Peptides against a protein of PDB entry 4KTY. Designs and how they scored, part 132

Target 1, 266 residues: chain A of PDB entry 4KTY
Amino acid sequence: YVLNDIGVIFYGEVNDIKTRSWSYGQFEDGILDTCLYVMDRAQMDLSGRGNPIKVSRVGSAMVNAKDDEGVLVGSWDNIYAYGVPPSAWTGSVDILLEYRSSENPVRYGQCWVFAGVFNTFLRCLGIPARIVTNYFSAHDNDANLQMDIFLEEDGNVNSKLTKDSVWNYHCWNEAWMTRPDLPVGFGGWQAVDSTPQENSDGMYRCGPASVQAIKHGHVCFQFDAPFVFAEVNSDLIYITAKKDGTHVVENVDATHIGKLIVTKQI

## One batch from the design tools (peptide; made by RFdiffusion4, then SolubleMPNN)

Design b2_p20_6_s3 (from b2_p20_6, 11 letters changed)
Fold by OpenDDE base, seed 3:
Structure b2_p20_6_s3 (fold): chain B 266 residues (1-266), chain A 20 residues (1-20)
Amino acid sequence: as target 1 above (266 residues)
Amino acid sequence: ADQHVLDLQEIKKKFEESLK
């Protein structure tokens, strides 16, 4: 989880699982220096750089360009005129070196690109890390631990009222660390996500969230456990928005989100 | 294949079919 510089990332659809090779390149020339540069840009105190909790949280923020001119600019509109299409990247090295050289965010990334670069960052700094792919990954926009799908009276989805969304797949990272700030048993793998999805205490970042805590339904622990929980376990709530402004729950789908979660076991 | 947001109408349709 630290020594491997080449990995496999799962993507595609749950019924058509695909894999792509990704070169992390954590041992390549200039990469460690770039990771240190990233922490410098974040103005991270030296005392915190030895704390994987702080490092992973800062990395989560800095691998995306939002808020702090971090490493990668995300794009999901199939228009990549001012940079490199996300699918063209094959590893982290070119991205990180470009960032270090230009000192400007690199265009463009999607979830696996963010996860790939973040994985390099974590491994460079001695934090065991892996990439996780979640198929039918929920994006809870209002932090209520469910996917609210609003319907017109005719049964059609009201896209204006519906703020939550579902990704066909989403990739994020798990980082191994102790969590002395949490109760015993909630150390180990921690979910961290650098793909800019939601604001967490003023910045687009996510985690570290205890995987064990989430698996046992404990979402009260820092950081961003409710969001991560929702990504993998949200119920789809179909709500009819009536003309009089009232809401009626028409149906609940508790089996759709998080149908498959895949990570490399080797 | 790129990451993309799913069509909720299709999701709803599939769900309804599963209830049959």
Scores: peptide ipSAE 0.600, ipTM 0.936, DockQ to the pose 0.869
Fold by OpenDDE base, seed 2:
Structure b2_p20_6_s3 (fold): chain B 266 residues (1-266), chain A 20 residues (1-20)
Amino acid sequence: as target 1 above (266 residues)
Amino acid sequence: ADQHVLDLQEIKKKFEESLK
């Protein structure tokens, strides 16, 4: 997981799974220096740079440009006039080197680009990491562990009231580390996500969240376990917003979110 | 190929069909 500098990222649809090659290039010239530079820009204490928990959390914040002029600017509106379309990237090296050279955020990325660059960052710093793709990935905006879909009285979705959303697919990372800050058994793979989705204690970052903890419903464990849990396991709650302001749960879909989670084994 | 937000109305429709 640390030594492989070329990988495969899954994307597309659950019934039409696609793969793309991604060059991580963690051993190429200038990449380690750039990763150190990223931590410098984050003003990360030297004492914390040896702690994979702190490093991965800082990385999740710094790989996105929000809050701290981090590496990548996300764009999902199909307008990429001031940069490179997300689909044009084939690896992390060009992105990281551009960031180091320009000292400005690089445009543009989507989830797999964020995950690719983040994977390079983690591996470069000696943290085993892999990319995970979740199809029908929920975005719970209030961490209530469910997808609230508000309906008009006629049954149509009320887009104004509905703040939660579902991605066709979403990529994030898993990083391998011990978690002495958690109970025994919750080390190992930790979900971390650099795609800017939700604010976590003042910054757009996510994780590390224990995969084992999430699998067993321990969403109280730091960091951001409720959000990650919701991405893969939230129910779709269909709620009719009545004219009188009351909400009525019309239906619950417990089978839609997280239909398929894919990651490379090597 | 790009990541995008799904149409919740379509998701709802598919769900309702699955209940039949």
Scores: peptide ipSAE 0.608, ipTM 0.937, DockQ to the pose 0.880
Fold by OpenDDE base, seed 4:
Structure b2_p20_6_s3 (fold): chain B 266 residues (1-266), chain A 20 residues (1-20)
Amino acid sequence: as target 1 above (266 residues)
Amino acid sequence: ADQHVLDLQEIKKKFEESLK
């Protein structure tokens, strides 16, 4: 696997696919040192630093600032007064070097920024990695493998009851590794996600989840397979919440989530 | 260009239209 230091990230809408260049810069001065620093901040044992499973999971946690003062602070409210707008970043180098210098989380990122920085982190540490973009990406907040859209009796969406959400697009990473902790055949590409979405065993992190396992519906395997599965394969369940407290399934849309998953083979 | 949460009401409307 050839590791390029420049890549392309897909974003936008399913009917208006866009691409942006991203400089990973995994070979630039100070970047490897910063990646080691990240693992130091995570208090990662030396023995684990050679294990791509542990490294990718730690990276998933540390690339976001939540829980552990990791690298990036996410922002999706269009308020970036105290940092750099996510769209202004063009690569990982400035972000990582700022983190190393300031020793404070860098503001701000969205999914592709997280994925870009995470890709650099993985590649720096010798883990083959790529970025994946999923259009109509589900965010299942209760781990039931479906998108529950609650409706008022008048048919309008009940935003208070509806906790699940759908991103126009979402970027995460796939890291190549063996999975001796899983049954044979579930090594290879593993989904890992540093964008803070859900708590996983005490931290905002996601993965590594076997792509092969997910493709075959095996969501019982560590780590966070149900969440990743839901991102790409959740059914939209339209549920009328009646005044008497009962729920009635009105419709099911099994074709909406994960309409397009794109990755550049580098 | 920014990542954002989709309006589920609009998604619902589009879905309903697809059922017609």
Scores: peptide ipSAE 0.597, ipTM 0.934, DockQ to the pose 0.894
Fold by OpenDDE base, seed 5:
Structure b2_p20_6_s3 (fold): chain B 266 residues (1-266), chain A 20 residues (1-20)
Amino acid sequence: as target 1 above (266 residues)
Amino acid sequence: ADQHVLDLQEIKKKFEESLK
């Protein structure tokens, strides 16, 4: 998880699983320096740079350009006129070196690009890391641990009222570390995500969230466990919004979100 | 190949079909 410089990322759909190669290049010239530069741009104290909890959290913020002029600008509009289409990237090295050279965010990325660059960042700094792909990945925007789908009285989805969304797939990272800040047993793999999805205490960042804690329903532990839990386990709640402003739950789908979670084997 | 937000209307339709 640290030594491998080439990997495979899963994407596509649950019924049409696809793979792409990704070169992490954590040992390439200039990459370590760039990772240090990223932490410098984040104004991270030297004392914190030896703490994988702090490093991974800072990385989750800095790999995306939001808030802090970090590494990558996300775009999902299928219009990439002012940069490189996300699908054109084949690895992390060119992105990181461009960022270091230009000192400006690199355009453009989507989830697997963010995850790829973040994986390089983590591995470069000696943190074991892997990429995880979640098909039918929920985006809970109000931290209520469910996917609220609002319906008109005729049964059609009210897109204006519905704020939560579902990705066909989403990629994030898991980083291996001890969690002395958590109870015993919640170390190991920690979910971290650099794709800008939700604000976490003032910044677009996510994690580290204990995978073991989430698997056991413990969403009270830092950081961002409720959001990660919702990505993989939220129920789809179909709610009819009546004209008088009242809401009625019509149906609950507990089988749709997180149908398949895939990561590369050792 | 790109990541995109799913159409919730289609998801709802598929869900309703699964209930039959």
Scores: peptide ipSAE 0.605, ipTM 0.936, DockQ to the pose 0.867

Design b2_p20_6_s4 (from b2_p20_6, 8 letters changed)
Fold by OpenDDE base, seed 4:
Structure b2_p20_6_s4 (fold): chain B 266 residues (1-266), chain A 20 residues (1-20)
Amino acid sequence: as target 1 above (266 residues)
Amino acid sequence: SEQHELSLQDIKDEFKKSLE
C-alpha cells in the first residue's frame, strides 16, 4: 500500500466544488517524531500505540487543542490575529513542526486543516487514511439524529431553540482498520474526526465509527456512530413553535443533508 | 473558501420555494 504525501481536499459548495492540494509530509524529517510526541502528550500507553482503534481515537482528540492542549486551535469567526489563517496552510508539516517546537497549540485551523493534519498523523503511524468531504454536513448538537429547524408562527426561523447547525462543507477522515470490538463486517473504513464539534465521553473527539455500520443504520456501535450518522443523514425537521409552547412538525426534508460526499480513492 | 455554518433561514426559504 503506497501512501501519497500529497493529496487533494474537496471543499466549497455543492454547486461549486473546489479542490486544494495538501502536503501531508508523513515522511518529512521530524514528522514521525512529532506524531509520537502527540501520543506522549496524550499520555498514551505504549501498549495502545499499536492499536489503530486507540490511536485514531487519541489522534481525534489530540489534533484539536481542546481538552488536552492538542495540535490545532479552531477558528470560524474570521479573526486570526494571533496566528495563521486556516486558508494559509498548505500542508501538515509546518503545523506539526510548530507544535513540536513550541509545545503549544497552533493557530488556526478549520475542518480541512484538522483533517489534513490528522491524515498525516494516521499515515505516519501506519494507518491508511483518507479525507472525506461532506457537503451540507449536519452538526447534531443534541444527539437526536436529526436537524431541528424551529419556526415561529410567522414562518421565520427561531435560531434560539436549537444549537443544531449545517456546515456548507465538512471534512473528516476515514481510517482503515479491523474492528475486533465490533461484529464481523464492520471493519474497514472508520470515520474519525479531529475537528472539535461535540464532546465524546469527556473529550472533543469523534470515532472511529464504522462506515459500514453507519451505511446500514447501525448507530449503536462505538464510537460516535450517531454523530457521524447525523452528519451525513440527518433529516431536516421543520418544527413550528407555537405561542402556547407546543411544537408541531410541519415538514421533513430527508434529502438535504449529505447531498454529496466526496473522497479521493486511495 | 472557509468552512461556515449555513443560514437556517436560507435553508428554510429555499425549502419553501421547492414546495411551491
Scores: peptide ipSAE 0.573, ipTM 0.930, DockQ to the pose 0.875
Fold by OpenDDE base, seed 3:
Formats: sequence, structure tokens, C-alpha cells
Structure b2_p20_6_s4 (fold): chain B 266 residues (1-266), chain A 20 residues (1-20)
Amino acid sequence: as target 1 above (266 residues)
Amino acid sequence: SEQHELSLQDIKDEFKKSLE
């Protein structure tokens, strides 16, 4: 099985789908060494480095800089004064080599940059991986499997009460592996995400979550299945916050989140 | 072209239009 070192990442809007090329460069000089270095920085036991479940989870944590001085610093404020704008990156190689050389997090990334670097990491370590783009991707902040949108009585969104958010698009990875820790049938593609979104058992990481399990509504299995499920399937719950402090559900939109999920077929 | 959070107000308004 030969993995491509150049790929296409989908982004943009659901009504204006765009693609960008990304050089994964998993075979370039120094890249495998850097991936091993990443696992060293994570202080990952040697015995676990052959386990794709553990490797993908560690990679999910280490590709972002949070918690552990991992590879990439995210920025979404359109101010990139102390580094490279996310859109300027064209592949993983420069990022990973800079990280290895400087031994400091590289600035800056957004979801496709995280996904690109993470894809390189997984492929370098022999884990089949691909990037998935989800349009209208929910960010469930309180882990209740729904998007709570609080409204004032006048119908305006109450931004103070509303903690959940929706990305125009979000990219993460799927990694192919067996899941002996799960019931039969839940192996195969596993969702993993290195973009720092939510804390998972003490660290900003996500997955591996069984895609098959999520598709069938099974969110009780490790790791982070509820969060991934919410990204693609959350209902938008419009809640009016009354002046007396009571909450009333006004409307439910079950069709908005996850309108389109795109991935390159392998 | 960059990733950004959508306006929930816009989403809400569009939803309301869809109900009409």
C-alpha cells in the first residue's frame, strides 16, 4: 500500500466548495525523525508506539501546542504578527522541520493546517489517514450533544449565555485501525482531531472515535465520541432566556449542522 | 477562505425564513 504525499483539502462554504493542495511530505528527509521526536516530547512509552489507538490519541494532543508545547499554535483572530499566517502554509514539511529545529511551537495554524500536519504524522507512522471536512461544524462546548443558542425575548442572540458555536467548516482526520477495545464492527475509520477545541480528560485532544459507532448513534465508546457526534449531528436548540431567569425552547433545527461532509476516497 | 465562526444570528434569521 502506497500513500500519496500530496493531497487535496476541502474548505470554504457549503455553497462555494474550495480545494487546496497540501504536501504531506511523509517521505521527506527528517520528517519521520520529527514524528518520533514528537512522541518523545510527549514522553510516550515505547511499548505504546506500535498501538495506533495510543499513537493517534497522542498525536491529537501533540500536533497542537496547548498543554504540552506541541507543534502548532492556533489563531483565528486574523492577527498573525508573530508568525506565519495559516493560509501561507502549503504543506507539513516546513512546519515539522521548524518544530524539530526550534523545539518550540510553530505559529500559526487553523483546522486544515492542523489536519495536514496530523495527516503527515499518522502516515509517517504507518497509520492510514485522510482528512475530512465538515461544513457547518458544531462546537459543543458543554458536552450535551446539542447546540444551545440562547435568545433574548426580542429574538436576538444572547452571546453571553451562548457558549456553543458553529464553524463555517472544520477539518479533522480519520485514521484506519482495528479497535479491539470496542465491540466488533467499530473498527475501521476513526475520527481524530488535533485542532484544539475541547479538553478531553485533561488535554486538548480528540479521538480516536469510531466513525461506524457515531454513524449508528453509539456515543458511549471511547474516545470523545459525543464531541465528534455533536460536530456533525447537533440539533440547534433555540432557547429564549426570560427576564425571570426561566428558559423556554422556542425552536429546534435538526437539519443545519453537518450539511456536507467531504473526504477524499482512498 | 479561512476558518471562522458563523454568526448565530444569521443562522437564526435564515432558519426563520425557512419556516415561512
Scores: peptide ipSAE 0.576, ipTM 0.931, DockQ to the pose 0.909
Fold by OpenDDE base, seed 2:
Structure b2_p20_6_s4 (fold): chain B 266 residues (1-266), chain A 20 residues (1-20)
Amino acid sequence: as target 1 above (266 residues)
Amino acid sequence: SEQHELSLQDIKDEFKKSLE
């Protein structure tokens, strides 16, 4: 909820769930100004700043540094020589204030850092928001709603052919809003994600995607519903690449992706 | 504690375990 400035983020493994505290600090001095600055950097029209659909979509783009010199630079290589390790952050305030002061992307973040900062951004602008953690979170890079795992004839994974990936866990946000652009019943919680994963119409952004729509398989609804759907519900397709160039589906696993999704209700 | 991509081989092995 908008009024809570301290939260808990779930992470770790499905069999070893962990929690970390995160200070959102949406009411601290300079934070609202920074959020407005973020929208200014995005060159967002003033008329759109009152629309949570547009604001959340812009936020999903601007919280990551890709494309537009947004707030956070992601790093997953365990090399953080030119910044702060993702695990060292305890809240959004220092990140946002550093961004405002330096006017340069802040290093470094991973999913929970992106989600934490994005949560602050949303709440600061009056959009109810929460963080969601998905264990065994799929990253479908071709939007085919499945995870294609290519195998050699000996059963080992062919890493060259396998382009999709699975996160041990992934955090993103849900933002509460009406969706007059969608059919009745698909307002409420909307999935939005600022972690740079896939290009969406020219920018690394994601959402808002109606949670209700995704739950009911309506992946045709804007924005990025297929990607979010795949994160939580894609099947694992094991494909053997034969020496003759043919592909044979060996197995299908519909049980692992999105095995556990955790979020607080408030 | 940090986010990372799972080994696809590990995923496969886990799948095999589920079939057993």
Scores: peptide ipSAE 0.411, ipTM 0.842, DockQ to the pose 0.853
Fold by OpenDDE base, seed 5:
Order: sequence, then structure tokens, then C-alpha cells
Structure b2_p20_6_s4 (fold): chain B 266 residues (1-266), chain A 20 residues (1-20)
Amino acid sequence: as target 1 above (266 residues)
Amino acid sequence: SEQHELSLQDIKDEFKKSLE
């Protein structure tokens, strides 16, 4: 997980799974220096740079450009006039070196690009890391651990009231580390995500969240466990918004979100 | 293919069909 400099990322649809090659290039010239530069831009104390918990959390913030002029600007509008289309990237090296050279955020990325660059960052700093793809990935934006889909009385989705959304797929990272800040047994793989999705204590960042904790329903542990849990295990709650302003739960679908979670084997 | 948000209407419609 640290030594491999080329990987495979899963994407597409659950019924049409696709793979793409990605060059991490953590050993290429200038990449380590760039990772150090990223931490410098984050104004990370030297004492914290040896702590994978702090490093991965800072990385999740800095790989995206939001808040702190980090590495990548996300775009999902299919208009990429002022940069490189996300699909054109083949690896992390060009992105990181451009960031180091220009000292400005690089355009553009989507989830697999963020995950690819973040994977390089983690591996470069000696943190074992892998990319995870979740199909039908929920985005819970109000931290209630469910996907609230509001319906008009006629059964049509009320897009104005419905704030939560579902990605066809989403990629994030898992980083291997001990968690002395958590109870015994919750070390190992930690979910971290650099794609800017939700604000976490003032910044667009996510994790590290204990995968074991999430699997066992422990969402009270830092960091951002509720959000990660919701991505993979949210129930779809269909709520009819009545004309009088009242809400009625009509249906619950517990099988739709997180239909398939894929990661590369060792 | 690029990452995109799914149509919640489509998801809802498919779910309703599954209940029939």
C-alpha cells in the first residue's frame, strides 16, 4: 500500500463497473517536496507531521482547494474551460508538480482525481493508503444519518426541499494507522476524503474515521464518522410534504445506498 | 464516465416499481 506507485480506480455504475489506471508516483522527483509544501501551506506544526491522524486530516483539507487554496479545484458541470478536464488526468504527479510550481490550485478534479492525489500524498508520507469506490454514495448534508427525499403530494420529488443527494459513485481513501485517541480495536483502516463535500469543524475535510467503528455502528468517534456512515448506509426516507406544511414518512428504502463498495486487493 | 448526481426521481420511480 505504500510501495505501489500505479493503481486501479473503480468507477462508473453499479451495473457497469469500470476501471482506470492511475499513476501515484510517490517516488518521483519533487513529489515528496510537494507534499511537504502542502503541509507548509497548511501551516502545520512540525510536531504534528509525524502523526498520521493529523497528517491525514490536514491532507483531506489541503488536497481540495476550498478554504485554504489547496491542490485541486473540483468541477462537476462538464465545463472545464479554464483547466484540464478531470478525465484527462492519468496520475498524481503532473497535478502535484503543477501545484508546487504555480502555487495555485489546479483545475479540475472529481472524486477519483481527489482520491488519486490524496493517495499519493498519504503514501509519500509513509501512510499506507488505498482508494475505495462506493456506488450509490449518499451525501447527507444535515448530519441526520439518512437521505431525506421530499415528495410533493402527487409523488414527484420536491427538489427545492430535498437537500441530500446521491452520487452514482464516489471515491475516497482509507489510511492505515493506530488510533490511540480511540478505544482499543478501532485502529487500522481509517476513512479519509479530500473531495469537498461537507464542512467539518470549519473546513471542507473528512476523517480519519475508523472503518471498524463505522462497521459496528459507532458513529460517535472522531472524525466525521456520521458523514462516512451515511455515505455507505443511509436509508432513503421518502417524505411527503403536505400543503399544510406537515411531513409524512411514506416509505423507507434501506437497500439502495452503498450497494457496492470496491477496493483493490493487495 | 464522470461522477454525477443521480436523479432522485428515477430512484423513487424504480423503488415504487419494486413495491408492486
Scores: peptide ipSAE 0.593, ipTM 0.934, DockQ to the pose 0.894

Design b2_p20_7_s1 (from b2_p20_7, 10 letters changed)
Fold by OpenDDE base, seed 4:
Structure b2_p20_7_s1 (fold): chain B 266 residues (1-266), chain A 20 residues (1-20)
Amino acid sequence: as target 1 above (266 residues)
Amino acid sequence: SAAQQRAQNFLFEKYEESKK
């Protein structure tokens, strides 16, 4: 999880699982310097740079360009005229070196690119890290731990009543660390995500969220546990929006989200 | 239901590989 500089990222769909190789290159020339530069750009205190909690949280913010001119600009509209299409990247090295050289955010990334670069960042700084792929990954936009699906009386979807969505797959990272800020037992793997999805205390960042806490439904623990919980365990709530303004819950699906969570074991 | 399936299809966002 630290020494391996080549990985496999799972993607695609639950019924059509695909893999791609990713070169992390945490030992390549200039990569450590770039990681330090990233922390410099974040104005991270030296005292915090040895704390994996702070480092992973800063990394989750800085690997994306939002808020702080971080490493990667996300694009999901299939328009990549001013950069590299996300699918064209094969590893972290070129991205990080371009960032260091240009001192400007690199275009463009999507979840696996963010996760790949973030994995390099973590491993480069001695934090054991792996990429996790979640199929049917929920994006809870309103922090209610559920995916609201609104239907008109005629059965058509009302897309205006919610911004909640579900990714066919989503990649994020798990970083290994102790959590002295949490109760005993909630150290170990921590979910961290650099793909800009939701604002967390003023910045697009996510984690570290204790995987053990999430597994046991402890969403009260910092950081961003509710969001991560929703990604893997939110219920689909089918709601009929009646013309009279009332909402009726038609069905609840508690089995769809987080259908499969995959990570490389080696 | 068919309505639920349509709703799911609508809410699913896709990354680049699955968009094409």
Scores: peptide ipSAE 0.139, ipTM 0.746, DockQ to the pose 0.102; fails the geometry check
Fold by OpenDDE base, seed 3:
Structure b2_p20_7_s1 (fold): chain B 266 residues (1-266), chain A 20 residues (1-20)
Amino acid sequence: as target 1 above (266 residues)
Amino acid sequence: SAAQQRAQNFLFEKYEESKK
């Protein structure tokens, strides 16, 4: 996981799975230096730079530009006039080197770009890492572990009340580490995500969240386990907003979210 | 149901690669 500098990222839809190659380039000239520079920009203490828990959490914050002038600016509006379209990137090297040279966020990224760059960052620093693709990935906006879909009485969606959303697919990373800060058994793969989705204690970051803990329904452990759990296991709650202001649960779908989770086996 | 299908369509966001 650390030595491979070229990978495959899964995307598309659950019924039409697609793959793209991604060059991580963790051994190319200037890349390690850039990763160290990223931690410098984050003002990360030297004592923490050897701790994969702290490093992965800082990385999840710094790979996105929000809050801290990090590496990548996200864009999802199909307008990329002031940079490179997300689909044009083929690897992490050009992005990281541009960031190091310009000292400004690079435009633009979407989930697989964030995941690709983050994977390079982790591997450069000796942290085993892989990219995970989740099909029907929930974005829980209000941290209630469910997707609240508000409907008008006529069956149309109330867009004002409906804040949660679902990605047809979403990519994030898993990093391998021990978790001495958690109970025994919750080390190993940890979910970390640099795509800016939700604020976590003041910054757009996510993880590390114990994959084992999440698989067993333990969402009380740091970091951001409820959000990651919701991404893969949220129920869809269909709620009718009545004219009198009352809400009625019409249906619950517990099978839609997290229909398929894929990662490359190495 | 039809309402559920419409709701699902509303909820779904697509990344650039899925829009092509």
Scores: peptide ipSAE 0.176, ipTM 0.789, DockQ to the pose 0.101
Fold by OpenDDE base, seed 5:
Structure b2_p20_7_s1 (fold): chain B 266 residues (1-266), chain A 20 residues (1-20)
Amino acid sequence: as target 1 above (266 residues)
Amino acid sequence: SAAQQRAQNFLFEKYEESKK
């Protein structure tokens, strides 16, 4: 998980799984220097740079451009006039080297691009890392661990009330580390995500969240465990919004979110 | 149900690679 410089990223849909190659290039000239530069831009203390918990959290913030002029600008409107379309990237090297050279955020990325660059960042710094793809990935924006779907009385979605959404797929990273800040047994793989989705204590970042903790329902453990839990395990709650302002739960679907989670085998 | 299907369609977002 550190030595491989070429990988495979899963995408598409659960009934039409697709794969793409991605060159991580963590050993290429200038890449380590760029990763150090990223941490410099984050104003990360030297003492913290040896701590994979701090490094992965800072990386999750800095791989996206939000808040801190980090590496990648996300775009999801299919208009990429001032940069490179996300689908045109084939690896991390060009992105990272452009960032280092221009000292400005690189346009544009989507989840697999963020995950690819973040994977390079982690591996370059000696942190074992892999990319994970979750099909039917929930985006819970109010941290209630469920997807609230508000319906009008006629059955149509109330778009004003419905804030949550579901991606057909979403890619993020898992990083291997000990977690001395958590109880024994919750080290190992930690979910981290650099795609800007939600604000976490003032920055668009996510993780590290213990995969083992999430699997056992320990969403109180730092960092961002509730959000990651919701991505893979949210129930869909269909709520009819009555004209009188009352809400009625019509149905609960516990099978829709997180239908398949895949990663490249060793 | 039809309502649930409409709701799912509304919530369903796609990254570029999954769009035509």
Scores: peptide ipSAE 0.165, ipTM 0.785, DockQ to the pose 0.101
Fold by OpenDDE base, seed 1:
Structure b2_p20_7_s1 (fold): chain B 266 residues (1-266), chain A 20 residues (1-20)
Amino acid sequence: as target 1 above (266 residues)
Amino acid sequence: SAAQQRAQNFLFEKYEESKK
């Protein structure tokens, strides 16, 4: 999880799983220096740089450009003017070296690009890390652990009221670390995500969230466990918004989200 | 149901590779 510099990222659809190669290049010239530079730009205390909890949380914030002039600008408009389309990247090295030389955010990334660069960052700093792909990945925008789908009385979706969404797939990272800040048993793999999705205590970042804690239904432990839980386990709640302003739950689908979670043992 | 299928189609966002 630290020594391999080439990996495979899963994407596509749950019934049509695809793979793409990604060069992490954590041993390439200038990459470690760039990772240190990223932490410098984050103004991270030297004392915290040896703590994988702090490092992974800072990394989740800094791999995206939001808030702090971090590494990658996300774009999903299929235009990608003034930059490189996300699908053109084949690894982390060019992105990180461009960031270091230009000292400006690099355009553009989507989830697998964020996850690839973040994986390089973690591995460079000695943190075992892997990329995880979740098919039917929920994006809960109001932290209620469910996907609220609002319907008109005729059964059509009310797009104005429906704020939650689902990705056909989403990639994030898992980092291996001890969690002395959590109860015993909740160390090990921690979910971290650098794709800017939701604000976490003032910054677009996510994790580390204990995978074990989430698996046991514990979403009260830092960091961002409710959001990660919702990505993989939220129910779809179909709510009819009546003309009189009342809401009626029509149906609940507890099987759709998180249909498949894949990671390569590399 | 048909309504649920329409709702699901509405919910799904696509990354670049799925937009091709």
Scores: peptide ipSAE 0.149, ipTM 0.775, DockQ to the pose 0.100

